# Peptides against a protein of PDB entry 3PUK: the designs that were tried, part 58

Target 1, 227 residues: chain A of PDB entry 3PUK
Amino acid sequence: ERGLKSVVWRKIKTAVFDDCRKEGEWKIMLLDEFTTKLLSSCCKMTDLLEEGITVIENIYKNREPVRQMKALYFISPTPKSVDCFLRDFGSKSEKKYKAAYIYFTDFCPDSLFNKIKASCSKSIRRCKEINISFIPQESQVYTLDVPDAFYYCYSPDPSNASRKEVVMEAMAEQIVTVCATLDENPGVRYKSKPLDNASKLAQLVEKKLEDYYKIDEKGLIKGKTQS

## One batch from the design tools (peptide)

Design b1_p27_1_s1 (made by RFdiffusion4, then SolubleMPNN; from b1_p27_1, 14 letters changed)
Fold by OpenDDE base, seed 5:
Structure b1_p27_1_s1 (fold): chain B 227 residues (1-227), chain A 27 residues (1-27)
Amino acid sequence: as target 1 above (227 residues)
Amino acid sequence: SEDDEPSVFEYYSEKEKKRVKEVIYPE
């Protein structure tokens, strides 16, 4: 029993692999730092082979073109990852792959999305946002991909206040991502922590949960569930 | 042919404040 790991894998299988699967077709999968860790935490290479992935490549590394094969980009919606994708398809004559499927692990900003459409829309078969921005640990434990979260949240230095707000926002967003993955709209519970971070985070989570389920993939509004 | 396949984009638009599905056909 893998708990949250199995849930994450099932989500990826359904949202990514089943979505772009074609009978008899093999794809090259491109991963960034986050998705490498994510997949490593919830599957094996043999699992990926069963899903039609012949090889996995690091999007940040130099890669040889395989122009006869389509590529599956499972990446974070960051400028760095997007730029690497754009380099693969920026020139018609120098495309790395036959075509691309792109699955973002979270909401992609309009600016990045528009940049992709303007540059490479012809090469893209599918571009979709999914909601998996956490690394599962054990059955019900996960880590958030928020750099220096602990440092800034618990820093007593007032000069870090602005960064703390950014970190809190990112954490709240990823917690909502977990809820979306588990198909839960939980009542928020928290205990007071130094600098009242728990209260602030709880408020952000509650707000974002309401927003998410208002505009979720199925267009459904769910009531709060027990958690 | 595969060259005639449309590009399908599904995303949340910050501008429109809603989920959007765009289908772009090749010229």
Scores: peptide ipSAE 0.540, ipTM 0.900, DockQ to the pose 0.780
Fold by OpenDDE base, seed 2:
Structure b1_p27_1_s1 (fold): chain B 227 residues (1-227), chain A 27 residues (1-27)
Amino acid sequence: as target 1 above (227 residues)
Amino acid sequence: SEDDEPSVFEYYSEKEKKRVKEVIYPE
């Protein structure tokens, strides 16, 4: 059994597809690099068809307008992906789709969120943050999607210190989303490496876990579980 | 009609440090 893959798919189905489903309505789904990998890892095209998706498109590419159809944007909360979305709805005459549903794979910075609201709120039916920022493998195996993570985390160059912090934050956030997806609040355990990145990451994870459960949708603080 | 449907935003606000649900009705 594909434990993590099935869990991730169930999460996407519930949080995204069921959330925006309308009877008899087909949507075009827009994906970015991360969500393309994510969906490829846990579903088939036939599964998406069953969820009312007629076509999937790459958000980064030029696309033909389909003005009579609504679009489902399942994307990461990055400036690049957001900018692509904004271009699709930049003007009334240039709108590529009828309306948009947006589901971010993680917390969207206020700056980006405000930018979206200010420019395209009338075109958006729903905009939500979900917590899926990892690629499932088998069982509980997953891959973090943090570009150049290895390079920055292990770089001895002091000029990369700021980038290292950003990468560490991103990694911690993704780990938290894994825990959230699995409905776990684990005690953090780690092995330290020479650069002590593991301890730093562990501290970030603990902090973010606490913050997440304090502000989760259910308003519940979960106790620590074994992992 | 779909033109009358509100825009619903659900997100965590870093500024307010809380989850926010905003409903924006069309003008």
Scores: peptide ipSAE 0.541, ipTM 0.899, DockQ to the pose 0.796
Fold by OpenDDE base, seed 3:
Structure b1_p27_1_s1 (fold): chain B 227 residues (1-227), chain A 27 residues (1-27)
Amino acid sequence: as target 1 above (227 residues)
Amino acid sequence: SEDDEPSVFEYYSEKEKKRVKEVIYPE
């Protein structure tokens, strides 16, 4: 049995902390709602200290400038989180930190990426996508972070049909990131239920898995595994 | 100085439909 929490932590350590590590340097780390939950699920504060993080701050809160220190933003690629970052660095005269490292938990839309680049490229040392959009619960259990997923998926109101599709897409995307993190391409299994949500989700996952591995760094498609 | 270091962006480009690495030097 795999330790999913350990796998996730190892991924974050290698993709984020090792990537921006500088000898003798301490950083302030900025988290949003999702990444707070994510890190809380797979590490403790002592682990972060070992990785050169002196303090954790909530990106949504009003924070005092610490202009002599660099900031590590580990955040979701949402307009809200990006906007908070831009407020920190949008003005050269009022930047809150010395420089920024940004690591997004998922694919960032080109529009948001371009907005960041156009606004404060000089302040950014690294900006990467690391594709971790799930929260580990147990060795083989994870939780998807899709707000109101239950409500929309099981709502009998036809007016929520469009929202249901959006939620299903988001869930499928997060499942794919789990597979990517574990370096697996699983065969999808499901049980049919009323409204056939499981079947629809399975189809979306299969499609997105295929797309992901087509566009991976190596350009290779992995075979299905028995996950 | 560190202020003169380039910005390195690594992301999936929707336009190009591939992973891209961009290095942007300060003006």
Scores: peptide ipSAE 0.544, ipTM 0.903, DockQ to the pose 0.753; fails the geometry check
Fold by OpenDDE base, seed 1:
Structure b1_p27_1_s1 (fold): chain B 227 residues (1-227), chain A 27 residues (1-27)
Amino acid sequence: as target 1 above (227 residues)
Amino acid sequence: SEDDEPSVFEYYSEKEKKRVKEVIYPE
């Protein structure tokens, strides 16, 4: 019925734009590398205009202050993106915008979250975590934002064993995010491979799915859906 | 009036192992 792109866009619209919408108000939207790709994959500039976004800025670039406008930060919970935000609001004299709405694409580590609260909470109207950490390509195709996943998972170098585990955890987390976005709790299917990567990843996904639905916003455990 | 608006933080706390909503009012 609806492709993955439409589902992702709907999620962003409801979780981000509707959450901070004020009638007649325009905002500057700040994006990082991931969210730039994400929005480019599922919407057009005209769509953003309809949501009250007047201009898009790259959070990593030098930007001139627009102190009369509020800013919408749609960013990944990374130190780099957070640091850029903090530079925008770290001091009263250096405030680039009137106020900020922050929406993270995934869980923000407590350390980063606390850093934000401690430094510039007065400038923040909303700070919320949403679960969108993948790039939709087609109806059933998406790309995980896990750099060098293939390299580490299939590396013959034994020195990469620990890194492989980290990568698999990240992939599993993002797969769960996809399921959450689609509001599905699927049964995991896989084929065994010589390196047993598929099996291990499947186990991680299954475990994380269970954990996610136990602690979801509704506090409800959903049954497995047929896919 | 806008300066009097509260800051609302919604996140999953790793320490508390639960979803938390914090509302911080301006002084």
Scores: peptide ipSAE 0.540, ipTM 0.900, DockQ to the pose 0.739

Design b1_p27_1_s2 (made by RFdiffusion4, then SolubleMPNN; from b1_p27_1, 11 letters changed)
Fold by OpenDDE base, seed 3:
Structure b1_p27_1_s2 (fold): chain B 227 residues (1-227), chain A 27 residues (1-27)
Amino acid sequence: as target 1 above (227 residues)
Amino acid sequence: SEDDEPSEFEYYSEKKKKREHIVLYPE
């Protein structure tokens, strides 16, 4: 069963494809490492064709210009992905596509946003953040994309304590994005072990959930749900 | 023309914990 995958696909369809859809128009879609994994987990190429995507390209690769077509960038808000986008539109001589629609999988830092604003504003038709920073595996299973999470969380080296906190924070943030995607505010459960990792993560998740649902996109407060 | 359309950006301010709608004009 693929309940979570269907929910994620529906979210992407609504937030990305429906948002930039134009009748009779085909777009090239640019993906990075994360969004490639994300889409591959929840849709087929035929689904993308139905949404007006003619071809999929890797944003990290050097690509030939297709100046008559608009490009849909579905990417993570990272310096690497943003830099690749800037190469496509940062110079008039280097403009690869007719225009760009950008959808970030998470909040874009001010520094990156300002960089985009300063260099590519004329080429951008839409820039929007969507809140999807996880990969669905099964109907109720998902994976988090946090680099070196296992290493730092279970490292016995105290020198990694600072990085462990960063990892925990990132994991908590991604869990909240799952809840937001599912429109759920679940209670947090964890299994306690000698290591306080689960407890710490649970506390971070609870705090972030409270913050998120206290001030949502509509300014509404959502109650606890069973998930 | 379509090329003159402004960029619409939905931005989340982490500091303010709120979303903002920003319109970017072509330069």
Scores: peptide ipSAE 0.023, ipTM 0.581, DockQ to the pose 0.647; fails the geometry check
Fold by OpenDDE base, seed 1:
Structure b1_p27_1_s2 (fold): chain B 227 residues (1-227), chain A 27 residues (1-27)
Amino acid sequence: as target 1 above (227 residues)
Amino acid sequence: SEDDEPSEFEYYSEKKKKREHIVLYPE
């Protein structure tokens, strides 16, 4: 199927599972709230089993150590998720698993990365940022992971204007990430009414798309696609 | 041993269009 869900799954398979795959090895996979929703939207448990995942665990929950197994952390780069990881590997006595592979769904702030590096670098075999900050709902519909996006974008309070701009910037960035994931450079269409939010967002997306496709991950220039 | 292997971090910033490979050596 050519739907967004299949594309997202393929991206995760390539960027995460294939990256840490070892023949005959099973891993425990740790998920947070976002990645639980993400995987549930684009795969089944049977798919994860095929990728060498024996069980999935919620990173926020207390878990018993399984010291003989390596753990695959597929998590968002949030303080909460990182803190849970640090609890798993912060001390020799508290080490839950044999080693960790970490894949962040977005940019990990330096502050969080430095905390990881300082406390448990020896336990990490791989740490990688991947750009999947959206949840596919259907073939052409997705949900952005921007906290309070609707609140700030549609807030009548003028004091939220600065925050609104930040939120819109984040939304635009995630939309570009979707396009990059789909390998598309679409024309942007929007409805301007009732607020100028759609117009502003569209402008941001267009600008970011142009900038992105000037120099993509491979240094290639891609033209506009009709989608 | 596997415990002596360096940790690898790949960082990519879309804003900076920069990819960095960071190697962390175990203590």
Scores: peptide ipSAE 0.041, ipTM 0.623, DockQ to the pose 0.540; fails the geometry check
Fold by OpenDDE base, seed 2:
Structure b1_p27_1_s2 (fold): chain B 227 residues (1-227), chain A 27 residues (1-27)
Amino acid sequence: as target 1 above (227 residues)
Amino acid sequence: SEDDEPSEFEYYSEKKKKREHIVLYPE
């Protein structure tokens, strides 16, 4: 095995860069907070140059228009990132780039998708979900990025129970994306803590894995691996 | 404290003979 970083890079290369590659064409790539971390963890700028990216821009920052170039948006499906995209293409006369390719790291909610479609559909040449919502730290270690996960999961306040559940669902979903990326249906191992959050999360992961592998992307059923 | 540390998960694939480690990090 080459390690998780190489797997992640290969996934991004095939799902994003190869998908929108055009011979002799350079693109500007827009990243958000998550995808900046993601790419930084698994590639170098030289790698991106080889994939036809001339420059990387932060989607949250004010940027000068480059109307002659197409833009590759590799972003999370969040209101913040989507809003930044909409600002780039919301007005025909004020388009920052020639056209947009959008690759979401996860499922884009219908509400956000509809908002994009209603406002910027004519500017979009590609819009895909690549289902990668984790950061590889090393060959066998990766991290999940869930907003306020620590606060809600470890909050002693019972009023946060509902929010805790939402956060745990999000974490479980991200873990499943790792499994999908690795093409594995693993047995999950965890260490229980006093709050038993790990056990609950593990159960959620197992449930989601079962659902995912009923019919996978290839239309096949995969057996569960062991811990 | 130990309770303030992120949760960790591990899974093993028998088919690939590979172990992966999952770390949850706070913002």
Scores: peptide ipSAE 0.006, ipTM 0.382, DockQ to the pose 0.017
Fold by OpenDDE base, seed 4:
Structure b1_p27_1_s2 (fold): chain B 227 residues (1-227), chain A 27 residues (1-27)
Amino acid sequence: as target 1 above (227 residues)
Amino acid sequence: SEDDEPSEFEYYSEKKKKREHIVLYPE
C-alpha cells in the first residue's frame, strides 16, 4: 500500500517530468500557488533536481530572462497563472525563456487556451492537461483547494446560490482527480447535513466519475462499491 | 527537432478499474 504522497509524486513524474525529459537538458520550472503547495507536499528539492530542474521560480513574481533555457510551467489553469505565462512569452522581443512546456493541473477553459494559442503558440513545445487538483496530507488523506468553500456551501443567503454551485463543482472535480490519481472508481457515500450539501456533492462526484471512466459508454463497471 | 505547435490540449490520466468506497463530508 503506497501512501497518497508517493502516488501523487509518481503521477507527476510520469505525466510531467518524463513527458518533457531530454537527456542532459536542464529546465527552469515555474510554479503557482497551488502547484507550489502540491510539490511541497510530495517531494523534495533534491527530487526535482534529479528530474532536470535547475531552479524553481514563482510565476507570479517578476523574473529575469534566461533566454537560453527552456521553461517548464506546472500551473493551474487560472486567469492569473495564464496571464503570467502570457507576459513571459507575449512579446517576441521580450521572451523570458527559449521555449515553454505547459502542464495544467486541470482542464483549461477554452477561453484561456485560445488566448494562449493566439499569442504564444510558437513558443510552446508541449501543452497538456494533467488531472491533479488536490493536496495530499497523509496516506489516504487530502485537502481540497477551493476558496471560501465553507462560506458559500453553508450560506443561507439565496444570492450565493450561483457561487455555491461553482464551489460544489470545483470540489467534485478535485475529488475525482484524487480518484483518478489513485486509479479508483469508488462508490460514493455521504453524511447529510441540514442544507443537504453532501447529497449534492455526491451527485456531482458520481456524475463526473461516470464521465471520466466512461461507465455509461463501456457498460463494464456499473455497480457501486459499498463498505 | 522542434515540436509542432499545439492545436489542442493533450490530456494524460491513467484509468484503472479499481473499485473502492469513499465517504464525502462537505466542507
Scores: peptide ipSAE 0.029, ipTM 0.520, DockQ to the pose 0.148

Design b1_p27_1_s3 (made by RFdiffusion4, then SolubleMPNN; from b1_p27_1, 14 letters changed)
Fold by OpenDDE base, seed 2:
Structure b1_p27_1_s3 (fold): chain B 227 residues (1-227), chain A 27 residues (1-27)
Amino acid sequence: as target 1 above (227 residues)
Amino acid sequence: SEDDEPSIFEYYSEKEKKRVKEVIYPE
Protein backbone atom coordinates (compact mmCIF):
# COMPACT_ATOMS: atom_id res chain seq x y z
CA GLU B 1 0.00 0.00 0.00
CA ARG B 2 1.40 3.32 -1.07
CA GLY B 3 1.53 6.07 1.49
CA LEU B 4 0.79 9.68 0.79
CA LYS B 5 4.30 10.62 1.84
CA SER B 6 5.84 8.61 -0.95
CA VAL B 7 3.41 10.06 -3.44
CA VAL B 8 4.26 13.57 -2.36
CA TRP B 9 7.97 12.90 -2.54
CA ARG B 10 7.60 11.46 -6.00
CA LYS B 11 5.70 14.55 -7.04
CA ILE B 12 8.40 16.86 -5.73
CA LYS B 13 11.16 14.78 -7.24
CA THR B 14 9.57 14.82 -10.65
CA ALA B 15 8.20 18.34 -10.68
CA VAL B 16 11.09 20.11 -8.99
CA PHE B 17 14.34 18.22 -8.77
CA ASP B 18 14.18 16.40 -12.08
CA ASP B 19 13.01 19.55 -13.79
CA CYS B 20 16.04 21.62 -12.85
CA ARG B 21 18.66 18.92 -12.57
CA LYS B 22 21.95 19.45 -14.29
CA GLU B 23 24.64 16.84 -14.24
CA GLY B 24 27.30 17.55 -11.67
CA GLU B 25 25.61 20.68 -10.42
CA TRP B 26 24.89 21.34 -6.78
CA LYS B 27 22.32 23.83 -5.64
CA ILE B 28 21.35 25.63 -2.51
CA MET B 29 17.71 25.17 -1.71
CA LEU B 30 15.65 27.92 -0.15
CA LEU B 31 12.53 26.99 1.77
CA ASP B 32 9.80 28.91 3.48
CA GLU B 33 7.67 27.84 6.40
CA PHE B 34 5.33 25.65 4.42
CA THR B 35 7.88 23.90 2.26
CA THR B 36 10.07 23.25 5.28
CA LYS B 37 7.24 21.36 6.85
CA LEU B 38 6.39 19.69 3.58
CA LEU B 39 9.84 18.33 2.91
CA SER B 40 10.32 17.34 6.52
CA SER B 41 7.21 15.24 6.25
CA CYS B 42 8.23 13.24 3.22
CA CYS B 43 12.01 13.10 2.95
CA LYS B 44 15.34 13.17 4.73
CA MET B 45 18.37 15.31 4.22
CA THR B 46 20.10 12.37 2.60
CA ASP B 47 17.35 12.29 0.01
CA LEU B 48 17.96 15.91 -0.80
CA LEU B 49 21.67 15.34 -1.11
CA GLU B 50 20.97 12.68 -3.68
CA GLU B 51 18.98 15.25 -5.60
CA GLY B 52 21.90 17.64 -5.76
CA ILE B 53 21.05 19.86 -2.82
CA THR B 54 24.07 20.75 -0.77
CA VAL B 55 22.51 23.11 1.74
CA ILE B 56 19.05 24.09 2.83
CA GLU B 57 18.43 27.66 3.86
CA ASN B 58 15.47 29.50 5.29
CA ILE B 59 14.32 32.16 2.87
CA TYR B 60 13.23 34.45 5.69
CA LYS B 61 16.64 34.59 7.33
CA ASN B 62 19.70 36.58 6.47
CA ARG B 63 22.04 34.40 4.51
CA GLU B 64 25.60 34.67 3.36
CA PRO B 65 26.04 34.98 -0.37
CA VAL B 66 27.18 31.94 -2.30
CA ARG B 67 27.56 33.60 -5.62
CA GLN B 68 29.09 30.67 -7.44
CA MET B 69 26.09 28.44 -6.84
CA LYS B 70 22.59 28.48 -8.19
CA ALA B 71 19.67 28.50 -5.84
CA LEU B 72 16.54 26.42 -5.91
CA TYR B 73 13.62 28.27 -4.40
CA PHE B 74 10.87 25.92 -3.38
CA ILE B 75 8.39 28.31 -1.86
CA SER B 76 4.76 29.24 -1.53
CA PRO B 77 3.39 31.96 -3.80
CA THR B 78 3.01 34.52 -1.04
CA PRO B 79 4.09 38.14 -1.01
CA LYS B 80 6.36 37.42 1.93
CA SER B 81 8.27 34.61 0.25
CA VAL B 82 8.41 36.43 -3.05
CA ASP B 83 9.72 39.56 -1.40
CA CYS B 84 12.48 37.56 0.23
CA PHE B 85 13.42 36.12 -3.13
CA LEU B 86 13.44 39.54 -4.74
CA ARG B 87 15.76 40.84 -2.07
CA ASP B 88 18.21 38.07 -2.89
CA PHE B 89 18.41 39.34 -6.46
CA GLY B 90 17.71 43.03 -6.05
CA SER B 91 20.90 44.18 -7.69
CA LYS B 92 23.81 42.63 -9.49
CA SER B 93 26.19 43.46 -6.69
CA GLU B 94 23.84 42.17 -4.06
CA LYS B 95 22.90 38.90 -5.67
CA LYS B 96 23.08 36.12 -3.16
CA TYR B 97 23.41 33.37 -5.73
CA LYS B 98 24.45 32.82 -9.32
CA ALA B 99 20.94 32.25 -10.58
CA ALA B 100 17.59 30.99 -9.41
CA TYR B 101 15.12 28.25 -10.08
CA ILE B 102 11.73 28.98 -8.59
CA TYR B 103 9.03 26.46 -7.97
CA PHE B 104 5.82 27.63 -6.40
CA THR B 105 3.73 25.15 -4.49
CA ASP B 106 0.50 26.57 -5.86
CA PHE B 107 -0.88 29.00 -8.39
CA CYS B 108 0.90 32.29 -8.21
CA PRO B 109 -1.15 35.42 -8.79
CA ASP B 110 -0.41 37.27 -11.99
CA SER B 111 0.59 40.31 -10.00
CA LEU B 112 3.36 38.42 -8.24
CA PHE B 113 4.53 36.75 -11.42
CA ASN B 114 4.67 40.06 -13.19
CA LYS B 115 6.57 41.57 -10.32
CA ILE B 116 9.15 38.81 -10.50
CA LYS B 117 9.52 39.03 -14.25
CA ALA B 118 9.89 42.78 -14.18
CA SER B 119 12.48 42.87 -11.43
CA CYS B 120 14.84 39.96 -11.90
CA SER B 121 13.98 37.81 -14.90
CA LYS B 122 17.61 37.75 -15.97
CA SER B 123 18.53 35.92 -12.80
CA ILE B 124 15.87 33.26 -13.21
CA ARG B 125 16.44 30.11 -15.19
CA ARG B 126 13.12 28.52 -14.43
CA CYS B 127 9.96 29.67 -12.73
CA LYS B 128 7.16 27.20 -12.50
CA GLU B 129 4.02 26.47 -10.57
CA ILE B 130 3.59 23.02 -9.18
CA ASN B 131 0.54 21.67 -7.45
CA ILE B 132 1.33 20.66 -3.88
CA SER B 133 -0.12 22.66 -1.03
CA PHE B 134 -0.62 20.05 1.67
CA ILE B 135 1.47 18.22 4.22
CA PRO B 136 1.20 14.45 4.38
CA GLN B 137 0.91 12.80 7.75
CA GLU B 138 -0.08 9.23 7.03
CA SER B 139 -1.19 7.19 4.05
CA GLN B 140 -4.31 9.27 3.59
CA VAL B 141 -3.88 11.91 6.26
CA TYR B 142 -2.74 15.42 5.46
CA THR B 143 -2.68 18.88 6.95
CA LEU B 144 -3.81 21.96 5.13
CA ASP B 145 -1.62 25.00 5.47
CA VAL B 146 -4.13 27.76 5.96
CA PRO B 147 -3.26 30.08 8.80
CA ASP B 148 -6.03 30.60 11.29
CA ALA B 149 -8.40 28.58 9.18
CA PHE B 150 -10.32 27.28 12.13
CA TYR B 151 -10.64 30.68 13.69
CA TYR B 152 -12.00 32.40 10.63
CA CYS B 153 -14.25 29.58 9.52
CA TYR B 154 -15.93 29.38 12.88
CA SER B 155 -15.75 33.00 13.91
CA PRO B 156 -19.06 34.56 14.80
CA ASP B 157 -17.63 37.99 14.13
CA PRO B 158 -19.13 39.38 10.94
CA SER B 159 -16.05 41.50 10.42
CA ASN B 160 -14.24 38.30 9.52
CA ALA B 161 -16.58 37.46 6.67
CA SER B 162 -14.21 38.59 3.96
CA ARG B 163 -11.31 36.77 5.51
CA LYS B 164 -13.42 33.67 5.91
CA GLU B 165 -14.06 33.66 2.20
CA VAL B 166 -10.35 33.90 1.49
CA VAL B 167 -9.63 31.07 3.89
CA MET B 168 -12.28 28.89 2.34
CA GLU B 169 -10.84 29.56 -1.07
CA ALA B 170 -7.38 28.61 0.10
CA MET B 171 -8.63 25.43 1.71
CA ALA B 172 -10.46 24.44 -1.42
CA GLU B 173 -7.36 25.02 -3.48
CA GLN B 174 -5.28 22.84 -1.23
CA ILE B 175 -7.82 20.04 -1.31
CA VAL B 176 -7.65 20.17 -5.07
CA THR B 177 -3.89 19.80 -4.90
CA VAL B 178 -4.33 16.67 -2.83
CA CYS B 179 -6.68 15.25 -5.40
CA ALA B 180 -4.36 16.17 -8.21
CA THR B 181 -1.41 14.60 -6.45
CA LEU B 182 -3.33 11.39 -5.96
CA ASP B 183 -4.68 11.60 -9.49
CA GLU B 184 -8.23 11.58 -8.25
CA ASN B 185 -11.30 13.53 -9.19
CA PRO B 186 -13.59 12.50 -6.40
CA GLY B 187 -17.23 13.00 -5.97
CA VAL B 188 -17.36 15.43 -3.13
CA ARG B 189 -19.09 14.23 0.01
CA TYR B 190 -19.49 16.22 3.17
CA LYS B 191 -21.33 16.50 6.43
CA SER B 192 -22.38 20.03 7.21
CA LYS B 193 -22.43 21.70 10.56
CA PRO B 194 -24.64 24.60 11.54
CA LEU B 195 -22.40 27.16 9.88
CA ASP B 196 -22.59 25.34 6.54
CA ASN B 197 -18.85 25.62 6.10
CA ALA B 198 -18.61 22.11 4.75
CA SER B 199 -21.22 22.80 2.13
CA LYS B 200 -19.55 25.98 0.99
CA LEU B 201 -16.18 24.33 0.91
CA ALA B 202 -17.53 21.40 -1.05
CA GLN B 203 -18.94 23.71 -3.67
CA LEU B 204 -15.66 25.51 -3.98
CA VAL B 205 -13.78 22.24 -4.28
CA GLU B 206 -16.07 20.98 -6.99
CA LYS B 207 -15.69 24.15 -8.95
CA LYS B 208 -11.94 24.19 -8.61
CA LEU B 209 -11.65 20.53 -9.54
CA GLU B 210 -13.55 21.17 -12.71
CA ASP B 211 -11.39 24.13 -13.54
CA TYR B 212 -8.20 22.29 -12.75
CA TYR B 213 -8.86 19.35 -15.01
CA LYS B 214 -10.12 21.54 -17.78
CA ILE B 215 -6.99 23.62 -17.76
CA ASP B 216 -4.40 21.07 -16.76
CA GLU B 217 -1.28 20.67 -18.84
CA LYS B 218 -2.51 17.44 -20.34
CA GLY B 219 -5.78 18.94 -21.40
CA LEU B 220 -7.67 15.98 -20.06
CA ILE B 221 -11.00 16.03 -18.37
CA LYS B 222 -11.08 13.19 -15.92
CA GLY B 223 -14.22 11.54 -14.73
CA LYS B 224 -15.24 11.45 -11.14
CA THR B 225 -13.67 8.72 -9.06
CA GLN B 226 -15.13 6.95 -6.08
CA SER B 227 -13.41 7.81 -2.86
CA SER A 1 27.33 31.19 -21.69
CA GLU A 2 24.99 30.77 -18.80
CA ASP A 3 24.36 34.46 -18.91
CA ASP A 4 22.76 33.99 -22.27
CA GLU A 5 20.38 31.30 -21.15
CA PRO A 6 16.74 32.19 -21.37
CA SER A 7 14.37 32.45 -18.48
CA ILE A 8 11.46 30.08 -18.73
CA PHE A 9 8.25 30.93 -16.94
CA GLU A 10 5.40 28.46 -16.78
CA TYR A 11 2.25 29.48 -14.99
CA TYR A 12 -1.49 29.76 -15.12
CA SER A 13 -2.52 33.20 -16.21
CA GLU A 14 -5.57 34.49 -14.44
CA LYS A 15 -5.97 37.12 -17.08
CA GLU A 16 -5.82 34.79 -20.02
CA LYS A 17 -7.46 31.87 -18.21
CA LYS A 18 -4.87 29.44 -19.52
CA ARG A 19 -1.50 27.97 -18.81
CA VAL A 20 1.28 30.02 -20.31
CA LYS A 21 4.88 29.28 -21.11
CA GLU A 22 7.04 32.33 -21.59
CA VAL A 23 10.62 32.27 -22.73
CA ILE A 24 12.48 35.47 -22.00
CA TYR A 25 15.87 36.00 -23.53
CA PRO A 26 18.36 38.28 -21.92
CA GLU A 27 18.75 41.68 -23.47
Scores: peptide ipSAE 0.553, ipTM 0.903, DockQ to the pose 0.771
Fold by OpenDDE base, seed 5:
Order: structure tokens, then C-alpha cells, then sequence
Structure b1_p27_1_s3 (fold): chain B 227 residues (1-227), chain A 27 residues (1-27)
């Protein structure tokens, strides 16, 4: 029943903690709202301690500098989270931590990425994108982090059409990241709903799956698998 | 020295339409 949680934790351990691990080194980990929920869903504080995390801090809150320690930012690629990071390292004399490792839970827009590089590249040891933009639940269920998804997807108001498209796009992206996490390229299955949401989402997912595996980090194009 | 460590960025570039690895060395 906890298979998905185990997969997510294993992904985080491999992609984040193992990637920046140094023997005997402790780091401060900075989380945003999404990654707080994510880690809470698949690990315990004791697990994080074993991975070399001494303390967890909320990136949105005011924090005291710990200039002798490196910071591990596990955050979503949003302007809000990025801005908080930039405030930590924006000034050479007032940087809060010794250096930073940044791991984004999803693709970071070029604009945000360039903003980071231009501002404080010298303070960054690693900056990587990983693909974990969902919250695992029991029984292989997951929750997508798409704000107001239900409201806009099922809104009969035509004035919300544009917003609905944005939401559907975001959902499709996150479903693809689930597939990537599970190392699967499944055939898309859906059931029709009162609105054509299921069909539209299926189309988006299929397209994005194709695009993702085309540009897969392993350089492999995978065929469809059973799911 | 840790101060001499490079900055390594690994990301998908929307502009380049591919995965990119950038290594920036301190001056």
C-alpha cells in the first residue's frame, strides 16, 4: 500500500541527497510549501538526519544566518520560492549560508534560471531539476499540486476557459513527472466526464509523455508500458 | 579549496530545446 511513497523517497534520496552528499558534512535544508508536504508524506525526520540534514527551515520565513553551513534547497521552481532563495544569497556580505545546493521539483523556466545564475551563481554548488511534482498517498494514489484544479476544470463558466487550459496543462505536466518517477511510459486511459476534461487531459498527457521521453535524461526513447 | 569549486547547473533549456549542463568556474 506504500509502494508509491517508497518510490518517491527512493527518488529523492538518489536524486537529491546522494547527489550532494559529503561525508561528515551536515546541511540545512530549506523547503517550501510543496516540498514540505512531499517530504512529510514519504519520510520522517530521522530519515532526513540519516541523509545529513541537521535542521529543516521554511524558505518563506525569516531565518538567522548560519554562514558556516551549506544549505540544501529542495523547492518548487516558482517565483516565490526563487525570490526567497535570492534573498538568502543576493548580497555577498550578507549571504545566509556558506553555499547552496538547489534541487527543483520540476522544470524551471529559463527566465527564473537565468535570474538565479545572474544573481548568485558563485554561491551555488549544484542546481538541478528533478521531476517530483506530486504528493504520494496510500494505495498508489497521488495528489497533483495544481491550484484550484477541480474548480476550473469543472467550471461551466466560459470565462474560465483560459484558466482551465492553464490548469490542464499543469496537470498534464505533473502526470508526466509521475511517470518519469516510476520510469514508466504508460498508455493513457480515461473515462469521459460530463465535460470533455478527461479527453483533453489525456491528449495533453500523451503529447507530453512523448516529448519527455524524447528528451529523457538517459537519452532513451521508451515504448509504451502497461500501467 | 571549497571556494574554488565550480557551480554546476543541469537543466532543460527552453531556448535550446535540450538538457544542458553548465559549469561555471570562479574567477
Amino acid sequence: as target 1 above (227 residues)
Amino acid sequence: SEDDEPSIFEYYSEKEKKRVKEVIYPE
Scores: peptide ipSAE 0.548, ipTM 0.902, DockQ to the pose 0.780
Fold by OpenDDE base, seed 3:
Structure b1_p27_1_s3 (fold): chain B 227 residues (1-227), chain A 27 residues (1-27)
Amino acid sequence: as target 1 above (227 residues)
Amino acid sequence: SEDDEPSIFEYYSEKEKKRVKEVIYPE
């Protein structure tokens, strides 16, 4: 049986490292909170060295420029992470690195893409979305990265209804990315509880799965699998 | 030179509702 950690690492290796590999070239890799956890869960520093990464830096920290080296940004498509990138390459400051490769862990909103393109397109060699928005724990176990999910999903406060929906949407999206990573389109199962959260989440997942496979790179709709 | 290389963006466009590959040349 396939180990999820191995699958995730293979995906990252193929989608990120192989995509920007240049023989004899070393890169600095920039990570945010999510991708730090992600890589820590599925690889070792020795693995990254083999992929041409000399050092890892935290994107949130104020870093010293290394202008002779290219940077590999493996980050989440959030305003916070994007803002940190823009500080490195934006027109308002000197470039910290020679050039940038950017790989987002999920879909990046058009607004953020446009902001990046308008600010520092010429400094970017590649900018791609890859769909990995989960943390592998065990061979077939993963953890969703949705802060405050428990709080909002189980909050009795009606004022949190809108936030609950946002959280559930995020959870559904991450579940879909797991399926995409594994190249599977499973049927959704859930346990019935007094609350309708499980049912609602299941519906969201099903909808998003349908949407995802309608817009996949091959334009093919995959049938449901029994995973 | 490397500074003259184009930028390649590959993403899902919300506006166009499809996957897009853009090659942007610096001005």
Scores: peptide ipSAE 0.559, ipTM 0.907, DockQ to the pose 0.744
Fold by OpenDDE base, seed 1:
Structure b1_p27_1_s3 (fold): chain B 227 residues (1-227), chain A 27 residues (1-27)
Amino acid sequence: as target 1 above (227 residues)
Amino acid sequence: SEDDEPSIFEYYSEKEKKRVKEVIYPE
């Protein structure tokens, strides 16, 4: 039993692979830095083969065209990853694959979405947001993809105050995606720290959880659960 | 026939403050 890893894999299976599955069709899967770590944490190459993935490629690397195959982009909604995608499909002459399925691991900003739609809508079969912005380590253990979180949150330097808020917002968002993945709305527990970081983060998480469930696909607000 | 398949975009619109499903058909 892999606990959280199994849950994450199941989420990816249903949200990504099942969504774009066509019988007998093989796809090339493109991953970025985050999704490489994510998949490595919760599945094996054999698992991907079973899902119709013939090969995985790094989206940041130079790649040869495989124009007869469709590509599955499982990527984070970052300018870097989006730019790499756009280079693959931005022009007819530079089209590397037959078509694209895009699954973002988190909410994609409107600006990036609009950029994609304006540039290569005809090449895209599906573009969808899912909510997986964390790396499972073991059961009930995960890491957040927020660089320098410790530094900014606990920095005594006043010049980092604005960055601290940004980091905490990002952390809170990712914690919410964990809860969404687990289909839980937990009560938040914390202990006060001198800088009140724990309290602030808890408040952000609570607020974002409420917002998330208000705008979820089902339009249902779930009550708090014990976890 | 595959070239005639629509493009389906599913996302939360910050502008519209709602989840949106856009279907774009080829010309």
Scores: peptide ipSAE 0.550, ipTM 0.902, DockQ to the pose 0.741

